Peptides against a protein of PDB entry 7AE7. Designs and how they scored, part 266

Target 1, 321 residues: chain A of PDB entry 7AE7
Amino acid sequence: KVYKDLREFLEVLEQEGQLIRVKEEVNPEPDIAAAGRAAANLGKNQPAVFFEKIKGYKYSVVTNVHGSWQNHALMLGLDKNTSTKDQFYELNRRWDKFPVPPNVVKREAAPCKENVIDKDINLFEILPLYRINEQDGGFYISKASVVTADPEYPDDFNKLNVGTYRIQVKDRDRVGIQALAMHDIAVQLEKAEAENKPLPIAITIGNNPLVTFMASTPVGYNQNEYEFVGALQDGVPMDIVKSDLYDHLYVPAGSEVVLEGHIIPRVRTVEGPFGEFPGSYSGARLQCEVKIDRITHRTNPIFENLYLGIPWTEIDYLMAL

## One batch from the design tools (peptide; made by RFdiffusion4, then SolubleMPNN)

Design b2_p27_5_s4 (from b2_p27_5, 15 letters changed)
Fold by OpenDDE base, seed 3:
Structure b2_p27_5_s4 (fold): chain B 321 residues (1-321), chain A 27 residues (1-27)
Amino acid sequence: as target 1 above (321 residues)
Amino acid sequence: SAAALAAAVAEQRARQRALLEETVAER
């Protein structure tokens, strides 16, 4: 089984008993985080949790999409009871199919282009934002696949980077991003800032689960994460579409929300703290700031966000294969 | 200083709550 988008994966999770649907209206705080913790206590078979109605918001949230070995098996299109050993063997077998180039689809064929916001941008109208942890410095987008390119080689598709970074909401149209020196985005940002130029960025939310997996998996600077997604799809290309603002940035065609904008050159603002692990907070630091210039989104967009549970977080599963 | 950073974090938390309240009141 190959998935075009998050929705096709959530349908399979629900069919397999790996998704809990909360139909009653919840408060964004503390109910989303509390329900996640309660789902983690159901044992090793941790389901995704889908919140249909959130007080004060129009749209839904899903958490813990990658939060179990059963969900990982289903992500690979395997039986949910496939052993971790057999998942690892299948992952390695598919990895050897790299590169599998993506299909570039037309704008009219991309679900992420159904709606456009290019003025009066307000992230709180599109995303049901909440604090993941009580001590967080603000609202986080913790499961985005962030697309950037090398500003010296913008036409080199092999240098297109799709990564996962900690993103804090700063304003209606601004986010802070944690770009550490070990990340490929930091190399690209350094080149842009040397010239005092903005770095073009697309922050994609609610993707095909293999895109989210590969965005969380370190690859070489000259390797494209989308070509690994095609390999992990057993040789089936994924669908990408050109961004609206930038000819050199491509986003997953099925993304629920795409935030297009730029990293503001040589600007740093206070970001954090964030509770990345139970009882572990990364401190507040000066980090980069992104201006959001355009949003494209699916009708009734689903906000996929990270679940933080005990003893294993969703990030532990994303990094364990 | 640690105190200046704590103040900046508290201000940012207050600003984000205000933005949420404004957005909900506009609906």
Scores: peptide ipSAE 0.254, ipTM 0.783, DockQ to the pose 0.923
Fold by OpenDDE base, seed 4:
Structure b2_p27_5_s4 (fold): chain B 321 residues (1-321), chain A 27 residues (1-27)
Amino acid sequence: as target 1 above (321 residues)
Amino acid sequence: SAAALAAAVAEQRARQRALLEETVAER
């Protein structure tokens, strides 16, 4: 089984009994985080949690999408009861199929482009933002696949980077991004900042689960994460579409929300703290700031966000493979 | 409301700045 988007995966999770649907209106805080913790306590078969109604917001949230070995088996299109050993065997077998180049689809064929916002941008109108932890410095987008390119080689598709970075909402149209020196985005940003130029960026939310997985998996600077997604799809290419603002950036065709913008050159603003583990916060740091210039989104976009809880976080599963 | 959310963002920014200033003053 191959998934075009998050919605096809959520449908399978629900059919397989790996998704809890919360139909009652919840408060964004503390109910989303509390329900995620409650779901984690249901045992080893931790389901995704889908919140249909959030007080003060129009759209839904889903969390813990990758939060179990059953969900990982289903992501690979395997039986949910596939052993961890057999999942690793199958992952490695498929990895050897790299590269599998993606299909570039037309704009009119891409669900992520159903709606456009290019003025009066307000992230709070599109994303049901909440604090994951009570002491978090702000609202986080913690499960985005962030697309950037090498500014010296913008047309080199092998240097197109799709990574996962900690993103804090700073304003209606601004986010902070944690670009560490070990990340490919930091290399690309250094090149842009040397010339005092903005770095083009697309922050994609609510993707095909293998895109989110590969964006969290370190690859070589001259390797494209989308070509690994095709390998992990057992040789079926994924669908990508050109961004609206940038000819050299490609986003997953099925993304729920795409935030297009730029990293502001040589600007650093306070980011954090963020509770990576209960009672453990990464301290506040000066980090990059992104201006959002355009949003494209599916009709009734689903905000996919990371679950953080005890004893296992969703990060533990994303990094364990 | 959009106004309440904007106020929360402003409060978060103020808190983040204070935490950074404290962290830098301790170094």
Scores: peptide ipSAE 0.112, ipTM 0.639, DockQ to the pose 0.060
Fold by OpenDDE base, seed 2:
Order: C-alpha cells, then structure tokens, then sequence
Structure b2_p27_5_s4 (fold): chain B 321 residues (1-321), chain A 27 residues (1-27)
C-alpha cells in the first residue's frame, strides 16, 4: 500500500484499529496532551489520536501518527504485526531504489491548493494551536516538513532540502525556526544572510507519512528527500507541486497546510523554551524568524502535531528506523 | 542576562495567549 496523503494513511490506521477518534469537544489545553498520554497508556500498540472538535477552533488535530511499531509497519504498507527486524530489512531493501524522482503535478490537481489565504494571515484561524507541554514558551508546530533551496543553486533539485525543525508561533503571521549549524537549512540561510536577502521557505503540515519520516532522516546536502520517499514507496513516485510564491520550491501535493514565506535576514528573536521530553526543557535562545506571506490548505485541514509523552516520544519511532 | 531572557519568554507567552483569545473571541 502507498499513501498519497495523510488522510489515506489515517483511514488505514482507523481500519487497522491504530487510530482513536475523539468525537467530544475538547479544550486545546490540557485535553489534547492528556488524551495523548491516556492513549499511550493502552500499551505497546499506541494508536494515533484524532480530535474532531477543539473548543475555539474550526479544524481537527491528529497526534501520535508515527507513535508505534504498528503505525511504522502500516506506513511502509506492511502488515501492522510485521516485526521491527522485518521492517528494517524492508526499509534497507527499498533504500537501494534511490533515486525515485517525484511526479510534478499541476496546481489544479494538488489538494494542498484547494484554499488560499494571501491577506490578513492568522495562523490561529487555520491551525488549532496548543501548548504541547505546560512549560513551553508558546505554541509549537513540531511535525512540519520544511522546504528550502540553495540560494546560489535555486534550480538544482538535488539541493532542495526537506527537513524537520522546531517551529514556535510568534505572531499571527510569524514563526520562529530553529536552524542549527548542523542542518542543511543553516547552510542555505548563511548564503542568503551574507547578501542580506530573505531565504524563501515553505512549511508543510499534515503530509504523507513517508515525507515526515524522510524530513526527520538526515541525508546528503546533494540528495533530495522526495527521491527517497519514492524509494521507500517501493519505486512508486510521490506527487509534488510547485509553491505559489516560488518557482524553485516544491511541496507535497497532498499537504493539509502549506505556509509560504521567507526567513527574515539577520533578525533573531527569543524562541523557547520547549519540552522535548516531559520535565526536560531546551532553554530559550535567539533564533531565526519567518514571515508568512501566503497559506494554501485543503478544505477542513487536519493539524498533524507531534506527540510528546511517557513512556516514549513519537520522535523515538521517527529516529529508530 | 538570565533575568532579561526570562522576562522576554514571559512576555512572549502572554502575547501568544492573547492572540489565541482574540482569535477565539472573533468566532
């Protein structure tokens, strides 16, 4: 089984008994994090948790999409009871199919283009934002696949980077991004800031689960994560679409939400703290700031966000394979 | 200073909460 988007994966998770649907209205805090912890206590076969109704918000949240070995097996299109050993074997077998180039679809064929917001941008109208941890410095977007290019080689598709970064909401139309020197985005940002130019960015939320997996997996600077997604789909290309603002940025065609904008050159603002583990906070520091200039989204967009809880985090599964 | 950073974090938390409350009140 190959998935075009998050929705096709959530349907399979629900059919396989790997998704809990919360139909009652919940408060963003503390109920989302509390229900995620309660689901984690159901044992080793942790389901995704889908919140249909969130007080004060129009749209839904899903958490813990990658939060079990069963969900990982299903992501690979395997039986949910496939052993971790056999999942690793299959992952390695598929990895050797790299590169599998993506299909570039037309704008009218891309579900992420169903709706556009280009003025009066307010992230809180589109994303049901909440604090993941009680002591967080604000609201985080913790499961986005962030698309950037090399400013010196913008048309080199092999230098197109799709990465996962810590993103804090800063304003209605601004986010802080943690671009560390070891990340490919930091190399690209350094080139833009040397010339005092903005770095074009697309922050994509609610993707095909293999896009989220590859965005969390370090690859070479001259390797495109979308070509690995096609390899991990056993040689089936994924679908991408050109961004609306930038001719050189491509986003997953099935993304629930795409935040298009730019990293503001030579600006640093306070970001954090964030609880990467319960009771363990990374300190506040000066980080980059992104201006959001355009949003595209699916009708009734699903906000996929990271589950952080006991006894393990969703990151442990994203980094374990 | 650590105190200036703590103050900036507290201000940021208050601002983000206000943005949420405004967005919810407009609905």
Amino acid sequence: as target 1 above (321 residues)
Amino acid sequence: SAAALAAAVAEQRARQRALLEETVAER
Scores: peptide ipSAE 0.257, ipTM 0.782, DockQ to the pose 0.857
Fold by OpenDDE base, seed 5:
Structure b2_p27_5_s4 (fold): chain B 321 residues (1-321), chain A 27 residues (1-27)
Amino acid sequence: as target 1 above (321 residues)
Amino acid sequence: SAAALAAAVAEQRARQRALLEETVAER
C-alpha cells in the first residue's frame, strides 16, 4: 500500500485498530496531552489519537501517527504484525532503489492548494495550537517537514532539503526555528545571511507518513528526501507541487497545511524552553525567526503534531531506524 | 543575563496566551 496523503494513512490506521478517535470536545490544555498519555498506557500497540473537536478551534488534531511498530509497519505498507527485523530488512531493500524521482503535479491537482491565505495571516485560525508540555515557552509545531534550497544553486533539485526542526509560534505570522550547525538548513541559511538576504522556506504540516519519516532521517546534502520517499514506496514516485511564492521550492501535493515565507536574515529572537524528553528541557536560546507570507491548506486541515509521552516518545520510533 | 532571558520567556508566554484568547474570543 502507498499513501498519497495523511488522510489515506489515517483511514488505514483506523481500519487496522491503530487509531483512537476522540469525538467529545476537549480543551487544548491539558486534555490533548492527557489523552495522549492515556493512549500510550494502553500497552504495546500505541495507536494514533485523533481529536475531532477542540474548544475554541475549528479544526482537528492528530498525534502519535508514528508512535508504534505497528504504525511503522503500516507506513511501509506491510502487515501491522511485521517484526521489527523484517521491517528493517524491507527498509534496507527499498533504500537501494534510491533515487526515485517524484511526480511534479499541476497546482489544480494538488490538495494542499484548495485554500489560500495571503493577507491578515493568523496561525491560530488554521492550527489548533496547544502546549505539549506545561512548562513549554509557548506553542510548538513539532512534526513539520521544512523545505529549503541552496541559494547559490536554487535549481539543483539534489540540494533541496526536507528536514524536521523545532518550531515555536511567535506571533500570528511568525515562528522561531531551531537551525543547528549540523543541519543542512544551517548551510543554506549561512549563504543567505552572508549576502543579508532572506532564506525562502516552506513549512509543511500533515504529510504522507514517509515524507515525515524521511524529513526526520539524516541524508547527504546532495540527496533529495523526496527521491528516498519514492524508494521507500518500493519505486512508486511521490507527488509534489511547486510552492506559490518560489519557483525552486516544491512541497508534498497532499500536505494539510503549507506555511510559505522566509527566514529573516541576521535576526535572532528568544526561543524555548521546550520539553523534548520528560524532565529534560532544552533551555531558552536566541534562534532564527521566520515570517509567514502565504498559507495554502486543504479544506478542514488536520494538524499533525508530535506526541511526547512516557516512557517512549514518537521521536524514538522516527529515529530508531 | 539569565534574568533578562527569563523575562523575555515570560513576556513571550504572555503574548502567545493573549493571541490565543483573542482568536478564541472572535469565534
Scores: peptide ipSAE 0.287, ipTM 0.807, DockQ to the pose 0.816

Design b2_p27_6_s2 (from b2_p27_6, 19 letters changed)
Fold by OpenDDE base, seed 4:
Structure b2_p27_6_s2 (fold): chain B 321 residues (1-321), chain A 27 residues (1-27)
Amino acid sequence: as target 1 above (321 residues)
Amino acid sequence: SAAAARAAAREAAREAARAQLEAMRAA
């Protein structure tokens, strides 16, 4: 099974008993985090948790999408009871199919383009934002696939980076992004800042689960994550579409929300703290700031966000293979 | 059946989530 988007994956998770649907209205805090913890405590088969109604918000949240070995097996289109060993074997077998180039679809064929917001941008109207952890310094977008390019080689598709970075909401149209020196985005940002230029960025939320997986998987600077997604789809290309603002940035065609904008050159603002691990908070740091200039989104967009449970976090499942 | 076990697991998960939400609202 190959998934075009998050929705197809959530349908399979629900069919397989790996998704809990909360239909009752919840408070964004503390109810989302609490229900996530409750789901994590259900034992070995940790389900995704889908919140249909959130007080004060229009749209839904889903958490813990990758939060179990069963969900990971289903992501690969395997039986949910496939052993971790067999999942690893299949992952490696498919990895050898790299590169599988993506299909570039027309704008009209891309579900992420169904709605556009290009003025009066307010992230709180599109994303049901909440504190993931009790001691978090703000609202985080923790499971986005962030698209950037090399500003010296903008047309080199092999240097197009799709990565996962910690993103703190700072204002209606501003986010802080944690770009560490070990991240490919930091190399690209350094080049842009050397010339005092903005770095074009697309922050994509609610993707095909293999896009989210590959965005969290380190690859070479000259390797495109979308070509690995095609490999992990057993040779089936994924669908991408050109961003609205930038000819050289491509986003997953099925993204629930796409935040298009730029990293402001040579600006640093306080970001954090964030509970990256249970009982472990990263300190506050001076990090980059992104201005959001345009949003595209699916009708009734689903906000996919990370859940951090004990003993294994969703990050541990994303990075364990 | 696998379907019945899935339904029971979903129901148990819903009840556990609900009970935890209720406990947190009561605190």
Scores: peptide ipSAE 0.014, ipTM 0.444, DockQ to the pose 0.025; fails the geometry check
Fold by OpenDDE base, seed 3:
Structure b2_p27_6_s2 (fold): chain B 321 residues (1-321), chain A 27 residues (1-27)
Amino acid sequence: as target 1 above (321 residues)
Amino acid sequence: SAAAARAAAREAAREAARAQLEAMRAA
């Protein structure tokens, strides 16, 4: 089975008994993080947790989408009881199908374009933001697929990068991003900053689960993550659409939320602390600042966020491959 | 110690939340 978006995957997770739906209103803190920890404690068959109603917010949250080997098997369109060995075998078999070029769809055909916000941007109106860990220095977007390009080669699709980075909400229309020197985004940012230019960016939230998987998987600088998604879909192309602000940036057509903006050149602001692991906080550091200039989103967008709590965390399953 | 009491309270809260999630999954 191939999934076009997060919603198709969540439907399968629910059908397979790998999603818990919380219909009662919850408090953003501490209830979301507490329920995530509880789900992780259910043992080896950790379900996703979908929160329909969050006090003070309009929209829903889902966590722990990739948080088990069963969910990983279902992501590959396999039986949920497929052995880890057989999942690895199938993943490797499909990996050899690279490249599978994506389909570029028209704006009107892309669900991520259903709604537009281009003025008075407020991230808190679109995303049910909460502290993932009790001691976090703020609200984090921890499961975004971030799209950037090489400023010297903006038309080279092979240099289009889709990566996962730690993102702290700084203001209504600003986020801090952790771009480490080992990340492809850091190479692209260095080129932009050398010329004192902004780096165009699209932060995509709530994607096809294979997009999120590939965004967390290191690939070559001249390899496009979307072409690997097509390979992992056993040769079925994924659908992408041009961003609204930038002709050279393409986003998943089915994204729940797309934050379009730019990294401000040569600006660094305090980011953190963040509890990356239970009882381990990364210290506060000076990190890049992103200005959000436009938002597109699906109607009733689902905020997919990473569950961080007890090992095995969702990140352990994303990185275990 | 106050730290041990907080740890025990967190464990109890985790166990209660686990039981609630198990009940929700069984429903």
Scores: peptide ipSAE 0.000, ipTM 0.342, DockQ to the pose 0.032
Fold by OpenDDE base, seed 2:
Order: C-alpha cells, then sequence, then structure tokens
Structure b2_p27_6_s2 (fold): chain B 321 residues (1-321), chain A 27 residues (1-27)
C-alpha cells in the first residue's frame, strides 16, 4: 500500500490497532508527553497517539507515528508483523529503484493549499505547541521536513534538500533552526550568507510517513529525497507541489502545514536547551533564525510532533535503518 | 483546587490510555 499523506497512514494505523485516539480534552503540558510515555511503556507494540482535543488550541496533535517496528512495517505497506529482517530486505530491494521522480501536481489539487495565512502570522493559532520535555527552553517542532535549495543552482532539482532539523519557536512568526555544518542545509546557507542573501525555506509538517523517513535519512547532496520516497513506494511516484513564495521549492502535496519563509542572513539567536534524549539536554547555543512569511495548511491540520520517551524514542526507529 | 483537578485529569487520561492500551494488547 502507498500513502498520499499522513491522514491515510493514520487511518491504516487505527485499522491495524497501532493508533490510540485520545478523545478527552488534554492539557498540552504535561499530558501530551505523559501519554506518549505511557504508550512507550507498551513494549514492542508502541502505537501512535492521536490527541483530538487540546486545551487552549483548536487543532489536534499526533505523536509516535514512527514509534514501533509495526508502524514501520505499515509505513512500507507491509503486514504489521513483518520481521525486522524482512523489513530491511524490502527496504534495500526498493532502494535500488532510485530514482523515481515525483509527480508535480497543480496548486488546486494539493491538500496543503486548502487554507492560506499571509498576514498577522501566529504559529500558536495553527500549531498546538507544547514543551516536549519539562526543561526545554521553549516549544519545538521536531518532526518537520524542511525544504531548501542550492542558491547557486536553484533550478537543479537534484540539489533540492529535504531534511529534518531541530526547530524552536521563537515568536509568532519566527523559529530558530539548527543547521549543523554536516547538514546539506548548512552548505546552502553558507552560499546565501556569503552574498548576505536570505535562504528560501519551506518547513513542512504532517507528511506522508516515507517523506518524514527520508528527511531523517542522509543522502548525497546531489540526490533528491523525493526520488527516494518514490523508490520506497516500490516505484510509485509521490506527489509534490510548488511552494507559494518560491518557484524552485517544492513541498509534499499532502502536508498538513507548510511554513514558508526565509533564513535571515548572518543572524544568530539563542536556541535551547532541548532534551534530545530522556534526561539528556543539549546546552543553549546560537542558531539560525527563520522568518515565516506565509502559511498554507489543510483544513483542521494535524500537528505531527516527535515523541521523546524512555526507553525507545521515535528517533531510534527512524535512525535504526 | 485547580491543582487537584489537573491531577485528577492526568490520572483519568493515564487510566483511559492504559485501558485502551490493555484493550489493544488483548486483541
Amino acid sequence: as target 1 above (321 residues)
Amino acid sequence: SAAAARAAAREAAREAARAQLEAMRAA
């Protein structure tokens, strides 16, 4: 089975008994993180947790979408009880199908374009933001697929990067992003900053689970993550759409929320601390700052965010491959 | 107190989650 978006995957997770739906109103803190920890304590069969109602917010949250081998098997369109060995075998078999170019759909056909916010941007109105860990220095968007291009070769689709980065909410329309020197985004940012130019960026939230998987998987600088998504879909192309602000940036057509903006050149602001692992915090440091200029979103957008719990985090399943 | 109501809501959410989780294990 191939999924067009997060919603189709969540439906399958629910059908397969791999999604818990919390129907009662919860507090964003600490109840989301506490329920995530409770789900992690289920052992090997860790479900996603979907929060329908969050106090003070109008939209929903889902966590732990990739948080088990069963969820990973289902992501690959396999039986949920497929062995880890057979999942790796199938992943490797599909990887050899690279490249599978994506389909570029029209704006009108892209669910991520259903609603637009282009003035008075407030991230707190669109995302049910919460602290993941008690000692976090703020609210984090920890499971976004971030789209950037090479400023020197903006029309080279092979240099279009889709990556996962730590993103702290700084203000209503500003986020801090951790662009480490080893990341492709850092190479692209260095080129933009050399000319004192903004780097165009699209921060996409709530994607097809294979997009999230590939955004967390290092690939070559001249390889497009969307072409790997098509390979992992066993040769079925994924659907992408042009961003609203930038002709050279393409986002997943099914994204729940797209934050379009720019990295401000040569600006660094304090970010952190963040609990990368349970009981382990990275210190505060200077990081890049993104101005959000436009938001597009699906009607009733689902905020997909990372679950960080003991003993196995969702990151452990995303990185174990 | 607002603190007691929050504690009770957390406990209820934990119990509801636990019950759903136990139901999923039994299926």
Scores: peptide ipSAE 0.006, ipTM 0.389, DockQ to the pose 0.020
Fold by OpenDDE base, seed 5:
Structure b2_p27_6_s2 (fold): chain B 321 residues (1-321), chain A 27 residues (1-27)
Amino acid sequence: as target 1 above (321 residues)
Amino acid sequence: SAAAARAAAREAAREAARAQLEAMRAA
């Protein structure tokens, strides 16, 4: 089985008993984290947790989408009870199909293009933002697939990078991003900043689960994560669409929300702290700042965010790289 | 060679995906 988007995957998780719906209105804090912890205490078969109603917000949140072996098996389109060994064997078998080039779909065929916001941008109107941990220095977008290109080789599709980075909301239309020197985005940013130019960026939220998996998986600088997604789909290409602002950036066609903008050159602002692990906070640091210039989103967008409520958090599943 | 570098990058990504899976099991 192959999924076009997050919604098709959530439907399968629900059918397989791997998704809990919280239908009652919850407070963003502390109820999202508390309900996530309660679900995680169900043992090894940790379900995704879908919050239908959040006080003060219009839209829903889903957490712990990748939070179990069963969810991972289902992501690969396998039986939910497939052993870890057999999942790894199948992953390796499919990996040998790389590269599988994506399909570029028309704008009109891309669900992520259903709605556009190009003025008076306010992230709080689109995303039900909350503190993941009680001591976090702000609201984080922790499960985004961030798309950037090499500014020297913008037309080289092999240098298109899709990565996962820590993103703090700074203002209605601004986010801080942690671009570490070891990340491919840092190489691209260095080239842009050398010329005092903005780096084009698309921050994509609520994707096909294999996109999120590959965005968290290190690959070579000259390897495209979308071509690995096609390999992991057993040779079925994924669907991508051109960004609205940039000809050389492509986003998943089924993304729930796409934040298009630019990294401001040579600007650094305070970001953090963030509780990356229970009881462990990364200190506040000077980080890059992104201006959001355009948003595209599906109708009634689902905010997929990371669950960090107990040891062996979803980050341990995504960033144990 | 560029081919050897690509093969090494693929293997590193496989090992990373394995480590991610193993971390999920320990939960």
Scores: peptide ipSAE 0.008, ipTM 0.344, DockQ to the pose 0.021; fails the geometry check

